# Designs tried in a protein design run: peptides against a protein of PDB entry 4Y8H. Part 22

Target 1, 222 residues: chain A of PDB entry 4Y8H
Amino acid sequence: TTIVGVKFNNGVVIAADTRSTQGPIVADKNCAKLHRISPKIWCAGAGTAADTEAVTQLIGSNIELHSLYTSREPRVVSALQMLKQHLFKYQGHIGAYLIVAGVDPTGSHLFSIHAHGSTDVGYYLSLGSGSLAAMAVLESHWKQDLTKEEAIKLASDAIQAGIWNDLGSGSNVDVCVMEIGKDAEYLRNYLTPNVREEKQKSYKFPRGTTAVLKESIVNICD

## One batch from the design tools (peptide; made by RFdiffusion4, then SolubleMPNN)

Design b1_p12_5_s3 (from b1_p12_5, 4 letters changed)
Fold by OpenDDE base, seed 5:
Structure b1_p12_5_s3 (fold): chain B 222 residues (1-222), chain A 12 residues (1-12)
Amino acid sequence: as target 1 above (222 residues)
Amino acid sequence: PIAPLGSGHGPS
């Protein structure tokens, strides 16, 4: 997995690759690693795909209940706190590594969470097996006061670094943009750089293409 | 059966 988050002047963008793996096997070429916690709070998940999905759905449900109870829009820090407390309770056995981002009445936020319940804050973050490939791009090209378009480009370039250089990453780039004062923009398959060309040849030969050179019937029972 | 491990951790 390669997942990234990048803050820009008026919001935050997260992005992910779309490869799921089982050891050396590509299990899914176009999985979704961006999860909605609330309408304006999204996360990207690395680690065990089932755990990332389940934990984000659980916290998403509890955030909705909390929002209704408090009569307040959900806050990214509330989601962060609930996620980290849940993950810490399970001592890293829930294999969820998350970049959590969003916009709320307090502004735009970007955090990361590790499976043991530690949390980080930054203007740009990467996680997953492709995190170093992504971070090499981020460290080279990140600047203060990014525009939305620059942040989407930087995030997508960082994911592409994972796609091209990390065995655990591949296929497509998914993006979610959370801008202050706007709805979240989920861009599923924002880039599809691995579309295969039409197969030039087929190995579906007509029956009888391979000649039978010899046939023998052997009785195996006495 | 070990659940499909999504893509691996970066070096912690």
Scores: peptide ipSAE 0.028, ipTM 0.651, DockQ to the pose 0.072; fails the geometry check
Fold by OpenDDE base, seed 2:
Structure b1_p12_5_s3 (fold): chain B 222 residues (1-222), chain A 12 residues (1-12)
Amino acid sequence: as target 1 above (222 residues)
Amino acid sequence: PIAPLGSGHGPS
């Protein structure tokens, strides 16, 4: 997995690759690693796919209840706190590594969470097996005061670095843009750089391609 | 079946 988050002048973007693996097997070529916690708070997940999905759904449900109870729009720091406390409670046994981002009445936010419940803050972040490939791009090209378009490009270039250089990353780039004063823009398959060409050969042969050399009927009743 | 690991190696 390669997941990234990048802050820009008026919001935050997160992006992910779409490869799921089971050891050496590509289990899914086009899995979704971007999860909605609330309308304006999204996360990208690395680690165990089931754990990332389940924990984000659980916190998403509790954030909705909290929002209704408080009569307030959900805050990214509330989601961060709920996620980290839940993950810490399970002492890293829930294999979720998350980049959590969003916009709320206090502004735009970008955080990371590790499975043991530690949290980081930054203007750009990467996680997953492709994180070093992504970080090489981020460290080379990140600047202050990014535009929305520059941040989307930087995030997608960082994910592509994971796609090309990390065995655990591949296929497509998904993006979610969260800009202050706008709805979240979820861009499923924003880039599809790995479309397979048409197969040059057919493996469907006519009957008789393999000759039957001998046939025998054996009675197995005594 | 091994749960699909999105290849997120947590930091060792």
Scores: peptide ipSAE 0.025, ipTM 0.647, DockQ to the pose 0.076; fails the geometry check
Fold by OpenDDE base, seed 1:
Structure b1_p12_5_s3 (fold): chain B 222 residues (1-222), chain A 12 residues (1-12)
Amino acid sequence: as target 1 above (222 residues)
Amino acid sequence: PIAPLGSGHGPS
């Protein structure tokens, strides 16, 4: 997995690759690793796919209840706190590594969370097996005061570094853009750089193309 | 069945 987050002047973007693996096996070529916690708070997940999905759904549900109870829009720091306390309670046994990002009445936010419940903050972040490949791009090209378009490009270039160089990453780039004062923009398959060419030939031959040379019936009942 | 691992070795 390669997941990234990048802050820009008026919001935050997160991106992910779309490969799921089971050891050396590609389990899914086009899985979704971007999860909605609330309308304007999204996360990218690395680690155990089931754990990332389940924990984000659980916290998403609790954030909705909290929002209704407080009569307030959900805050990224509330999601961060709920996630880290939950993950810490399970002592790293929930294999969720998350980049959490969003916009709320306090502004735009970008955080990371590890399975043991530690949290980091930054203007750009990467996690997953492709994180070093992504970080090489981020460290080379990140600047202060990125535009939305520059941040989307930087995030997608960082994910592509994972796609091309990390065995655990592959296929497509998914993007979610969270801009202040706008709805979240979920861009499923924003880039599809691994589309295979059309098959040149069909190997679907008519029945009878291969001749039967010999038949024998063997009775297997005594 | 080993659950699909998004290979999320966070940095150790």
Scores: peptide ipSAE 0.027, ipTM 0.641, DockQ to the pose 0.081
Fold by OpenDDE base, seed 4:
Structure b1_p12_5_s3 (fold): chain B 222 residues (1-222), chain A 12 residues (1-12)
Amino acid sequence: as target 1 above (222 residues)
Amino acid sequence: PIAPLGSGHGPS
């Protein structure tokens, strides 16, 4: 997995690759690693896919209840706190590594969370097996006061570095943009750089292509 | 069954 987050002048962008793996096996070529916690708070998940989805859904439900109880829009720091306390309680047994980002009445935010419940803050972040490939791009091209378009490009270039260089990353780039004063923009398959060409051979054969050379019926009932 | 690991090596 390669996941990234990048802050820009008026918001935050997160991005992810779309490969799921089971050891050396590609299990899914186009999985979704971007999860909605609330309308304006999204996360990207690395680690165990089921854990990242389940923990995000659980915290998303509790954030909605908290929002109703407080009569306030959800805050990214509230989601961060709920996630880290939950993960810490389970001592890393919930295999979720998250980049959490969003916009709220206090501004735009970008955080990361590890499975043991530690948290980081930054203007740009990467996690997953492709994180070093992504970070090489981020460190080379990040600047202050990025535009929305520059941040989307930087995030997508960082994900592509994971796609090309990390065995655990691949296929497509998903993006979610959270801009202050706007709805979140979820861009599923924003880039599709790995479209497979049409197979040169057809494996549709006429009926009877394989001749029956011999048939034998054996009774297996006593 | 090998759990679908997104190969995110988070630090254990």
Scores: peptide ipSAE 0.028, ipTM 0.659, DockQ to the pose 0.079

Design b1_p12_5_s4 (from b1_p12_5, 4 letters changed)
Fold by OpenDDE base, seed 2:
Structure b1_p12_5_s4 (fold): chain B 222 residues (1-222), chain A 12 residues (1-12)
Amino acid sequence: as target 1 above (222 residues)
Amino acid sequence: SIPPLGSGRGPS
């Protein structure tokens, strides 16, 4: 997995690759690693796919209840706190590594969470097996006061670095843009750089292509 | 620390 988050002048973008793996096997070529916690708070997940999905759904449900109870729009720091406390309680046994981002009445936010419940804050972040490939791009091209378009490009370029250089990453780029004063923009398959070409040959041969050299009927009754 | 592995399904 390669997941990234990038802050820009008026919001935050997160992005992810779409490969799921089971050891050396590609289990899913186009999985969704971006999860909605609330309308304006999204999460990118690395680690165990089931854990990232389940924990984000659980916290999303509790954030909705909290929002209704408090009569307030959900805050990214509330989601962060709920996620980290849950993950810490399970001592890293829930294999979720998350980039949590969003916009709320206090502004735009970008955080990361590790499975043991530690949290980081930054203007740009990467997680997953492709995180070093992504971070090389981020460290080289990140600047202050990014535009929305520059941030989407930077995030997408960082994910592509994971796609091309990390075995655990691949296929497509998903993006979610959260801008202050706007609805979240979820861009499923924003880039599809790995479309397979048409198969040049068929492996369907006519009967008789493999010659029957010998046939024998054996009675198996004693 | 080794970065977490790609999003795998846990071993089914």
Scores: peptide ipSAE 0.035, ipTM 0.627, DockQ to the pose 0.099
Fold by OpenDDE base, seed 1:
Structure b1_p12_5_s4 (fold): chain B 222 residues (1-222), chain A 12 residues (1-12)
Amino acid sequence: as target 1 above (222 residues)
Amino acid sequence: SIPPLGSGRGPS
């Protein structure tokens, strides 16, 4: 997995690759690693896919209830706190490594969370097996006061570094853009750089192409 | 079945 987050002047972008693996096996070529916690709070997940999805759904549900109870829009720091307390309680046994990002009435936010419940803050972040490949791009090209378009490009270039260089990463780039004062923009398969060319020939032969050389009927009843 | 790991060994 390669997941990234990048802050820009008026919001935050997160991006992910779309490969799921089971050891050396590609389990899914086009999985979704971007999860909605609330309408304007999204996360990218690395680690155990089931754990990342389940924990983000659980916290998403609790954030909705909290929002209704408080009569307030959900805050990224509330999601961060709920996630870290839950993960800490399970002492790293929930294999969720998350980049959590969003916009709320207090502004735009970008955080990371590790499975043991530690949290970081930054203007750009990467996690997953492709994180070093992504970070090489981020460290080389990140600047202060990025535009939305520059941040989307930087995030997608960082994910592509994971796609090309990390065995655990591959296929497509998914993006979610959270801009202040706008709805979240989920860009599923924003880039599809691994589309195979059309097959030049069909291997569907007519029935009877292979000759039957011999037939035998065996009675298996006494 | 081992659930599909999004191969995110985050840094330990």
Scores: peptide ipSAE 0.036, ipTM 0.634, DockQ to the pose 0.082
Fold by OpenDDE base, seed 4:
Structure b1_p12_5_s4 (fold): chain B 222 residues (1-222), chain A 12 residues (1-12)
Amino acid sequence: as target 1 above (222 residues)
Amino acid sequence: SIPPLGSGRGPS
C-alpha cells in the first residue's frame, strides 16, 4: 500500500493506490483504501484491509453520534482521538495504519495514526509499504502554499512512486480532496495508469479443443 | 479463509 496526505492553502488531499495483497498474491487490483469517517473527514488505510475498513466505520458511526450529541460538526481531532484510543486499547492487534484528514470549523487537518495508537502531524505524510517511495517524491517537490491542483498532482505523483517502486502497491490512484467551505470530492480511480492493452490473441477456444483422453469414477465411500 | 491482508505493511 501507498497512502499519502498533502495539505494545501485551502484544504487537504489524501490519495491511495488500489492494490490489495495477500503475501505475494494480488488479491484485488482495484480496492478502495479511502474511507469516509464523516462527510468532510476521510481516511486512507494501510495494514489489514478489513481492520482499516472496520475501524473507520466504527469511528465514523461514533463521530456521527458525537456530532449529534454536541450539536457540532465533526472535528478531525475528535476522529483522531477516538481512533488512537481504540487502536491503543487493542495494543496494535487492529492492523490499521491511517492517514486521517479533513476540514472542520477549526480549519484543515492532516494526521497519521499507527496501529499501536501513536499519532503524527504534518503538512505531508505517507504510510504503507510504498511510503518511502512516496516520501521521496514529497520531500523533493513539496513546498509551502500549494494550490489545490498542485497538491492533487503532488499526492498523485507520490502514489505513482509507490505504484512503480513498491511491490505492495499498484494499479490506480484514488484521491479525496477536502477543501474548506466545500463538500469532499472523492475521485475514485483519478488515475488509471495500468490499463492493460487488448490481448493480441483470444484464448476462447471451442468446446472440445482439449479432448478428454480417459475418465474413471472411484467410489470413496465405504 | 485467510483474511485479505490487503494493504502493504505500514512502516513501523
Scores: peptide ipSAE 0.037, ipTM 0.661, DockQ to the pose 0.069
Fold by OpenDDE base, seed 5:
Structure b1_p12_5_s4 (fold): chain B 222 residues (1-222), chain A 12 residues (1-12)
Amino acid sequence: as target 1 above (222 residues)
Amino acid sequence: SIPPLGSGRGPS
């Protein structure tokens, strides 16, 4: 997995690759690793796919209830706190590594969470097996005061570094843009750089292409 | 059966 988050001047973008693996096997070529916690709070997940999905749905449900109870829009820091406390309770046995991002009445936010419940904050972040490939791009091209378009490009270039260089990453780039004062823009398969060309040849030969050279009937019953 | 590991090697 390669997941990234990048802050820009008026919001935050997260992006992910779309490969799921089971050891050396590609289990899914086009999985979704971007999860909605609330309408304006999204996360990218690395680690155990079932754990990332389940924990984000659980916190998403509790954030909705909390929003109704408090009569307030959900805050990214509330989601962060609920996620980290849940993950810490399970001592890293829930294999969720998350980049959590969003916009709320307090502004735009970008955080990471590790499976043991530690949290980081930054203007750009990467996680997953492709995180070093992504971080090499981020460290080379990140600047202060990015535009939305520059941040989407930087995030997608960082995911592509994972796609091309990390065995655990591949296929497509998914993006979610959370801009202040707008709805979240979920761009499923924003880039599809691995579309296979049409197969030039087929190994489906007509029946009878292989000649029968000899036939023998053997009775195996005494 | 170990559930399919999504490729998230966090940086160790």
Scores: peptide ipSAE 0.035, ipTM 0.645, DockQ to the pose 0.071

Design b1_p12_6_s1 (from b1_p12_6, 4 letters changed)
Fold by OpenDDE base, seed 3:
Structure b1_p12_6_s1 (fold): chain B 222 residues (1-222), chain A 12 residues (1-12)
Amino acid sequence: as target 1 above (222 residues)
Amino acid sequence: GSFPVGGGSGGL
């Protein structure tokens, strides 16, 4: 997996690749690694697919209840705190590594969480097996005061570095943009750089291409 | 340290 987050002047962008693996096998070529916690709070997940999905759904439900109880829009730091406390309780046995980002009444936020419940903050972050490939791009091209368009480009270029250079990453780029004062913009398959061309030949031959040399009928009733 | 890997449920 390659997942990234990038802050820009008026919000935050997260992005992910779309490969899932089982050891050396590509299990899914176009999985979704971006999860909605609330309308304006999204995360990207690395680690165990089931754990990333389940933990984000659980915290998403609790954030909705918390929002209703408090009569307030959800805060990214509330989601962060709930996630880290849950993950810490399970001592890293829940294999979720998350980049959590969003906008709330206090502004735009970007955090990361590891499976043992540690958290980091930054203007740009990467996680997963492709994180070093992504970070090489981020460190080379990140600047203060990015525009929305520059941040989307930087995030997508960083994911592509994972797609091309990390065996655990591949296929497409998904993006989610969270800008202050706007709805979240989820861009599923924002880039599809690995579309396979039409196969030049088919190995589906006409019936009878392989001759039947011998046949026998066996009665299985004694 | 190893990068996070999934178990039998599929790795991301």
Scores: peptide ipSAE 0.135, ipTM 0.726, DockQ to the pose 0.061; fails the geometry check
Fold by OpenDDE base, seed 4:
Structure b1_p12_6_s1 (fold): chain B 222 residues (1-222), chain A 12 residues (1-12)
Amino acid sequence: as target 1 above (222 residues)
Amino acid sequence: GSFPVGGGSGGL
């Protein structure tokens, strides 16, 4: 996985690749790693797919209840606190590594969370097996006062660095943009750089292409 | 340190 977050002048963008793996197996070429916690608070997940989905849904539900109870829009720091306390409670056994981002009445926020419940803050962050590839791009091209478009590009370029250089990352780039005063913009498959061309040859052969030289039927049940 | 590569029933 490669996940990133980038703050810009009026909001935050998160992005992710779309490869799911099972060891050396590509399980899904186009999985969704961006999760909605609330309308304006989104999360990118690395680690165990089920854990990332489940924990974000759980906290999303609790954030909604909290928002209703307090009559306030949910805050990113509330989601962060709920996530970290939950993850800490499970001592890293919930394999969720998250970039949590959003906009709320206090502004735009970008955080990361590790499975043991530690949290970081930054203007740009990367997690997953592709995080170093992504961070190389981020460190090279990040500047203060990014525009929305510059931040989307930077995040997408960072994800692509993971796609090209990390075995655990691949296929497409998903993006979610959270700008102050706007609805969140979820850009599923914002980039699809790995569309396969038509195969040069069909490998459908007629029956008998490989001759059967001998057949034997053996009863293996007594 | 193992960077979190997706594990379990599906890894991200």
Scores: peptide ipSAE 0.147, ipTM 0.732, DockQ to the pose 0.090; fails the geometry check
Fold by OpenDDE base, seed 1:
Structure b1_p12_6_s1 (fold): chain B 222 residues (1-222), chain A 12 residues (1-12)
Amino acid sequence: as target 1 above (222 residues)
Amino acid sequence: GSFPVGGGSGGL
């Protein structure tokens, strides 16, 4: 997996690749690694697919209840704290590594969470097996006061570095843009750089194209 | 520490 987050002047973007793996096997070519916690708070997940999905749904449900109870829009720091406390309680046995980002009444936020419940803050972050490939791009091209378009490009270029250089990453780039004062923009398959060319030939031959060289009937009943 | 490679049960 390659997941990234990048802050820009008026919000935050997160991006992910779309490969799922089982050891050396590609299990899914086009899985979704971007999860909605609330309308304006999204996360990208690395680690165990079931754990990333389950923990984000659980915290998403609790954030909705908390929002209703407080009559307030959900805050990214509330989601961060709930995720951190939950993951810490399970001592890293929940294999979720998350980039959590969003916009709320306090502004735009970008955090990362590790499976043991540690958290980081930054203007740009990467996680997953492709994180070093992504970070090489981020460190080379990140600047302060990025535009929305520059941040989307930087995030997508960082994910592509994972797609091309990390065995655990592949296929497509998904993006979610969270801008202050706007709805979240989920861009599923924003880039599809691995579309295979159309097959030039049909492999459907007429029946009987393969000759029967020998036939034998064997009685297997005594 | 192993890079957070998607774990064997369906890794991301």
Scores: peptide ipSAE 0.126, ipTM 0.715, DockQ to the pose 0.093; fails the geometry check
Fold by OpenDDE base, seed 5:
Structure b1_p12_6_s1 (fold): chain B 222 residues (1-222), chain A 12 residues (1-12)
Amino acid sequence: as target 1 above (222 residues)
Amino acid sequence: GSFPVGGGSGGL
């Protein structure tokens, strides 16, 4: 997996590749690694697919209940704290590595969470097996005061670095843009750089292409 | 650290 988050002048973007793996096998070529916690709070997940989905759904449900109870819009820091406490309780056995991002009444936020419940903050972050490939791009091209378009490009370029250089990453780029004062924009398959051309040849031969030249029946019973 | 490839779920 390659997942990234990038802050820009008026919000935050997260992006992910779309490969799932089972050891050396590509299990899914177009999995969704971006999860909605709330309308304006999204996360990208690396690690165990089931754990990333389950933990984000659990916290998403609890955030909705909390929002209703408090009559307040959900905050990214509330989601962060709930995720952190849950993951810490399970001592890293829940294999969820998350980039959590969003917009709330306090502004735009970008965090990462590791399976043991540690958390980081930054203007740009990467996680997953492709994180170093992504970080090489981020460190080379990140600047202050990014526009929305520059941040989407930077995030997409960083994911592509994972797609091309990390065995655990591949296929497509998914993006979610969370801008202050707007709805979240989920861009499923924002880039599809691995579309294959139609196969030039088929291995489906007509029946009888290989003639039977000789048949012999051998009785193996004495 | 071994990424816990948990059971039947794909690694991300």
Scores: peptide ipSAE 0.139, ipTM 0.732, DockQ to the pose 0.054; fails the geometry check

Design b1_p12_6_s2 (from b1_p12_6, 5 letters changed)
Fold by OpenDDE base, seed 3:
Structure b1_p12_6_s2 (fold): chain B 222 residues (1-222), chain A 12 residues (1-12)
Amino acid sequence: as target 1 above (222 residues)
Amino acid sequence: GSFPITGGSGGL
């Protein structure tokens, strides 16, 4: 997995690759690693697919209830706190590594969470097996006061570095843009750089290409 | 550190 987050002048972008693996096997070529916690709070997940999905759904449900109870828009720091407390309670046995980002009445936010419940803050972050490939791009090209378009490009270039250089990453780039004063923009398959061309040859032969030379029916009952 | 070997679950 390669997941990234990048802050820009008026919001935050997160991005992910779309490969799922089971050891050396590609289990899914186009999985979704971006999860909605609330309308304006999204996360990207690395680690165990089931755990990333389940924990984000659980916290998403609790954030909705909390928002209704408080009559307030949900805050990214509230989601962060709920996630980290839950993960810490399970002592890293829930294999969720998350980049959490969003916009709320206090502004734009970008955080990361590890499975043991530690949290980090930054203007740009990467997680997953492709994180070093992504970070090489981020460290080379990140600057203060990025535009939306520059941040989307930087995030997508960082994910592509994971796609091309990390065996655990692959296929497509998904993006979610959270801009202050706007709805979240979820860009599923924003880039599809690995479309397979048509196969040059088919190995479908007509029936009878291999002749049946002999047939025998054997009764195995005495 | 070895990425946690997720057992039979799909790793991301």
Scores: peptide ipSAE 0.047, ipTM 0.712, DockQ to the pose 0.058; fails the geometry check
Fold by OpenDDE base, seed 4:
Structure b1_p12_6_s2 (fold): chain B 222 residues (1-222), chain A 12 residues (1-12)
Amino acid sequence: as target 1 above (222 residues)
Amino acid sequence: GSFPITGGSGGL
């Protein structure tokens, strides 16, 4: 996995690759690693796919209840706190590594969370097996006062670094943009750089192309 | 690196 977050002048962008793996196996070529906690608070997940999805749904539900109870729009720091306390409670057994980002009445926010419940803050962050590849791009090209477009480009370039250089990352780039005063913009498959070319030949053959050489019927019931 | 795989879930 490669996941990133980048703050820009009026918001935050997160991005992810779309590969899921099981050891050496590519389990899914186009999984979704961006999760909605609330309308304006999204996260990117690395680790165990089921855990990242489940924990973000759980906290998303609790954030909605909290929002209703407090009569306030959800805050990124509230989601962060709920996530970290939950993850800490389970002592890293919930394999969720998250970049949490969003906009709320207090502004734009970008955080990361590790499975044991530690949290970080920054203007740009990366997690996953491709995090170093992504961070190389981020460290090289990040600047203060990024525009929305510059931040999307930077985030997507960082994800692509993971796609090309990390075995655990691949296929497509998903993006979510959270700008102050706007709805979140979820860009599923924002980039699809790994579209397979059309096969030169079809390997669908007529029935009977492979002859049946022998048939035997065995009774397995007494 | 391999992330934990439990119950057939994919690593991310």
Scores: peptide ipSAE 0.064, ipTM 0.754, DockQ to the pose 0.054; fails the geometry check
Fold by OpenDDE base, seed 2:
Structure b1_p12_6_s2 (fold): chain B 222 residues (1-222), chain A 12 residues (1-12)
Amino acid sequence: as target 1 above (222 residues)
Amino acid sequence: GSFPITGGSGGL
């Protein structure tokens, strides 16, 4: 997995690759690693696929209830705290590594969470097996006061570095843009750089291509 | 068999 978050002048972008693996096997070529916690708070997940999805759904449900109870828009720091406390409670047994980002009445926010419940804050972050490939791009090209378009490009370039250089990453780039004063923009398959060309040959041969040299019928009831 | 993981189960 390669997941990234990048803050820009008026919001935050998160992005992810779309490969799921089972050891050396590609389990899913186009999995969704971006999860909605609330309309304006999204996360990207690395680690155990079921845990990343389940924990974000659980916190998303509780954030909705909290929002209704408080009559307030959900805050990224509330989601962060709930995720952190939940993951810490389970001492890393919930294999979720998350980049949590969003916009709320207090502004734009970007955090990371590890499975044991530690948290970081930054203007740009990467997690997953492709995180170093992504970070090489981020460290080279990140600057203060990024535009939305520059941040989307930087995030997508960082994910592509994971796609090309990390065995655990691959296929497509998903993006979610959370800009202050706007709805979140979820860009599923924003880039599809690994579309396979049409298969040049068919492996279907006419019946009889392999000659039957001998046939025998054996009755197994005698 | 290992459950489907999104690469980097240890955060790295």
Scores: peptide ipSAE 0.056, ipTM 0.741, DockQ to the pose 0.092
Fold by OpenDDE base, seed 5:
Structure b1_p12_6_s2 (fold): chain B 222 residues (1-222), chain A 12 residues (1-12)
Amino acid sequence: as target 1 above (222 residues)
Amino acid sequence: GSFPITGGSGGL
């Protein structure tokens, strides 16, 4: 997995690759690693696919209830705290590594969470097996006061670095843009750089292409 | 069977 988050002047973007693996096997070529916690709070997940999905749905449900109870829009820091406390309770046994981002009445936010419940904050972040490939791009091209378009490009380029250089990453780039004062923009398969060309040849030969050269009947019963 | 993994924990 390669997941990234990048803050820009008026919001935050998260992006992910779309490969799922089982050891050396590609299990899914086009999995969704971006999850909605609330309408304006999204996360990207690395680690165990079931754990990332389940924990984000659980916190998403609790955030909705909390929002209704408080009559307030959900805050990214509330989601962060709930995720952190839940993951810490399970001492890293829930294999969820998350980049959590969003917009709320306090502004735009970007955080990361590790499976043991540690959290980081930054203007740009990467996680997953492709994180170093992504970070090499981020460190080379990140600047202060990015535009929306520059941040989407930077995030997409960082994910592509994972796609091309990390065995655990591949296929497509998914993006979610959370801009202040707007709805979240989920861009499923924003880039599809691994579309295979049409196969030049088929190995589906007509019946009888291989001639029978010899036949022998052997009795195997005594 | 191991659940599908969406990539390992990234390095720091």
Scores: peptide ipSAE 0.041, ipTM 0.724, DockQ to the pose 0.100; fails the geometry check

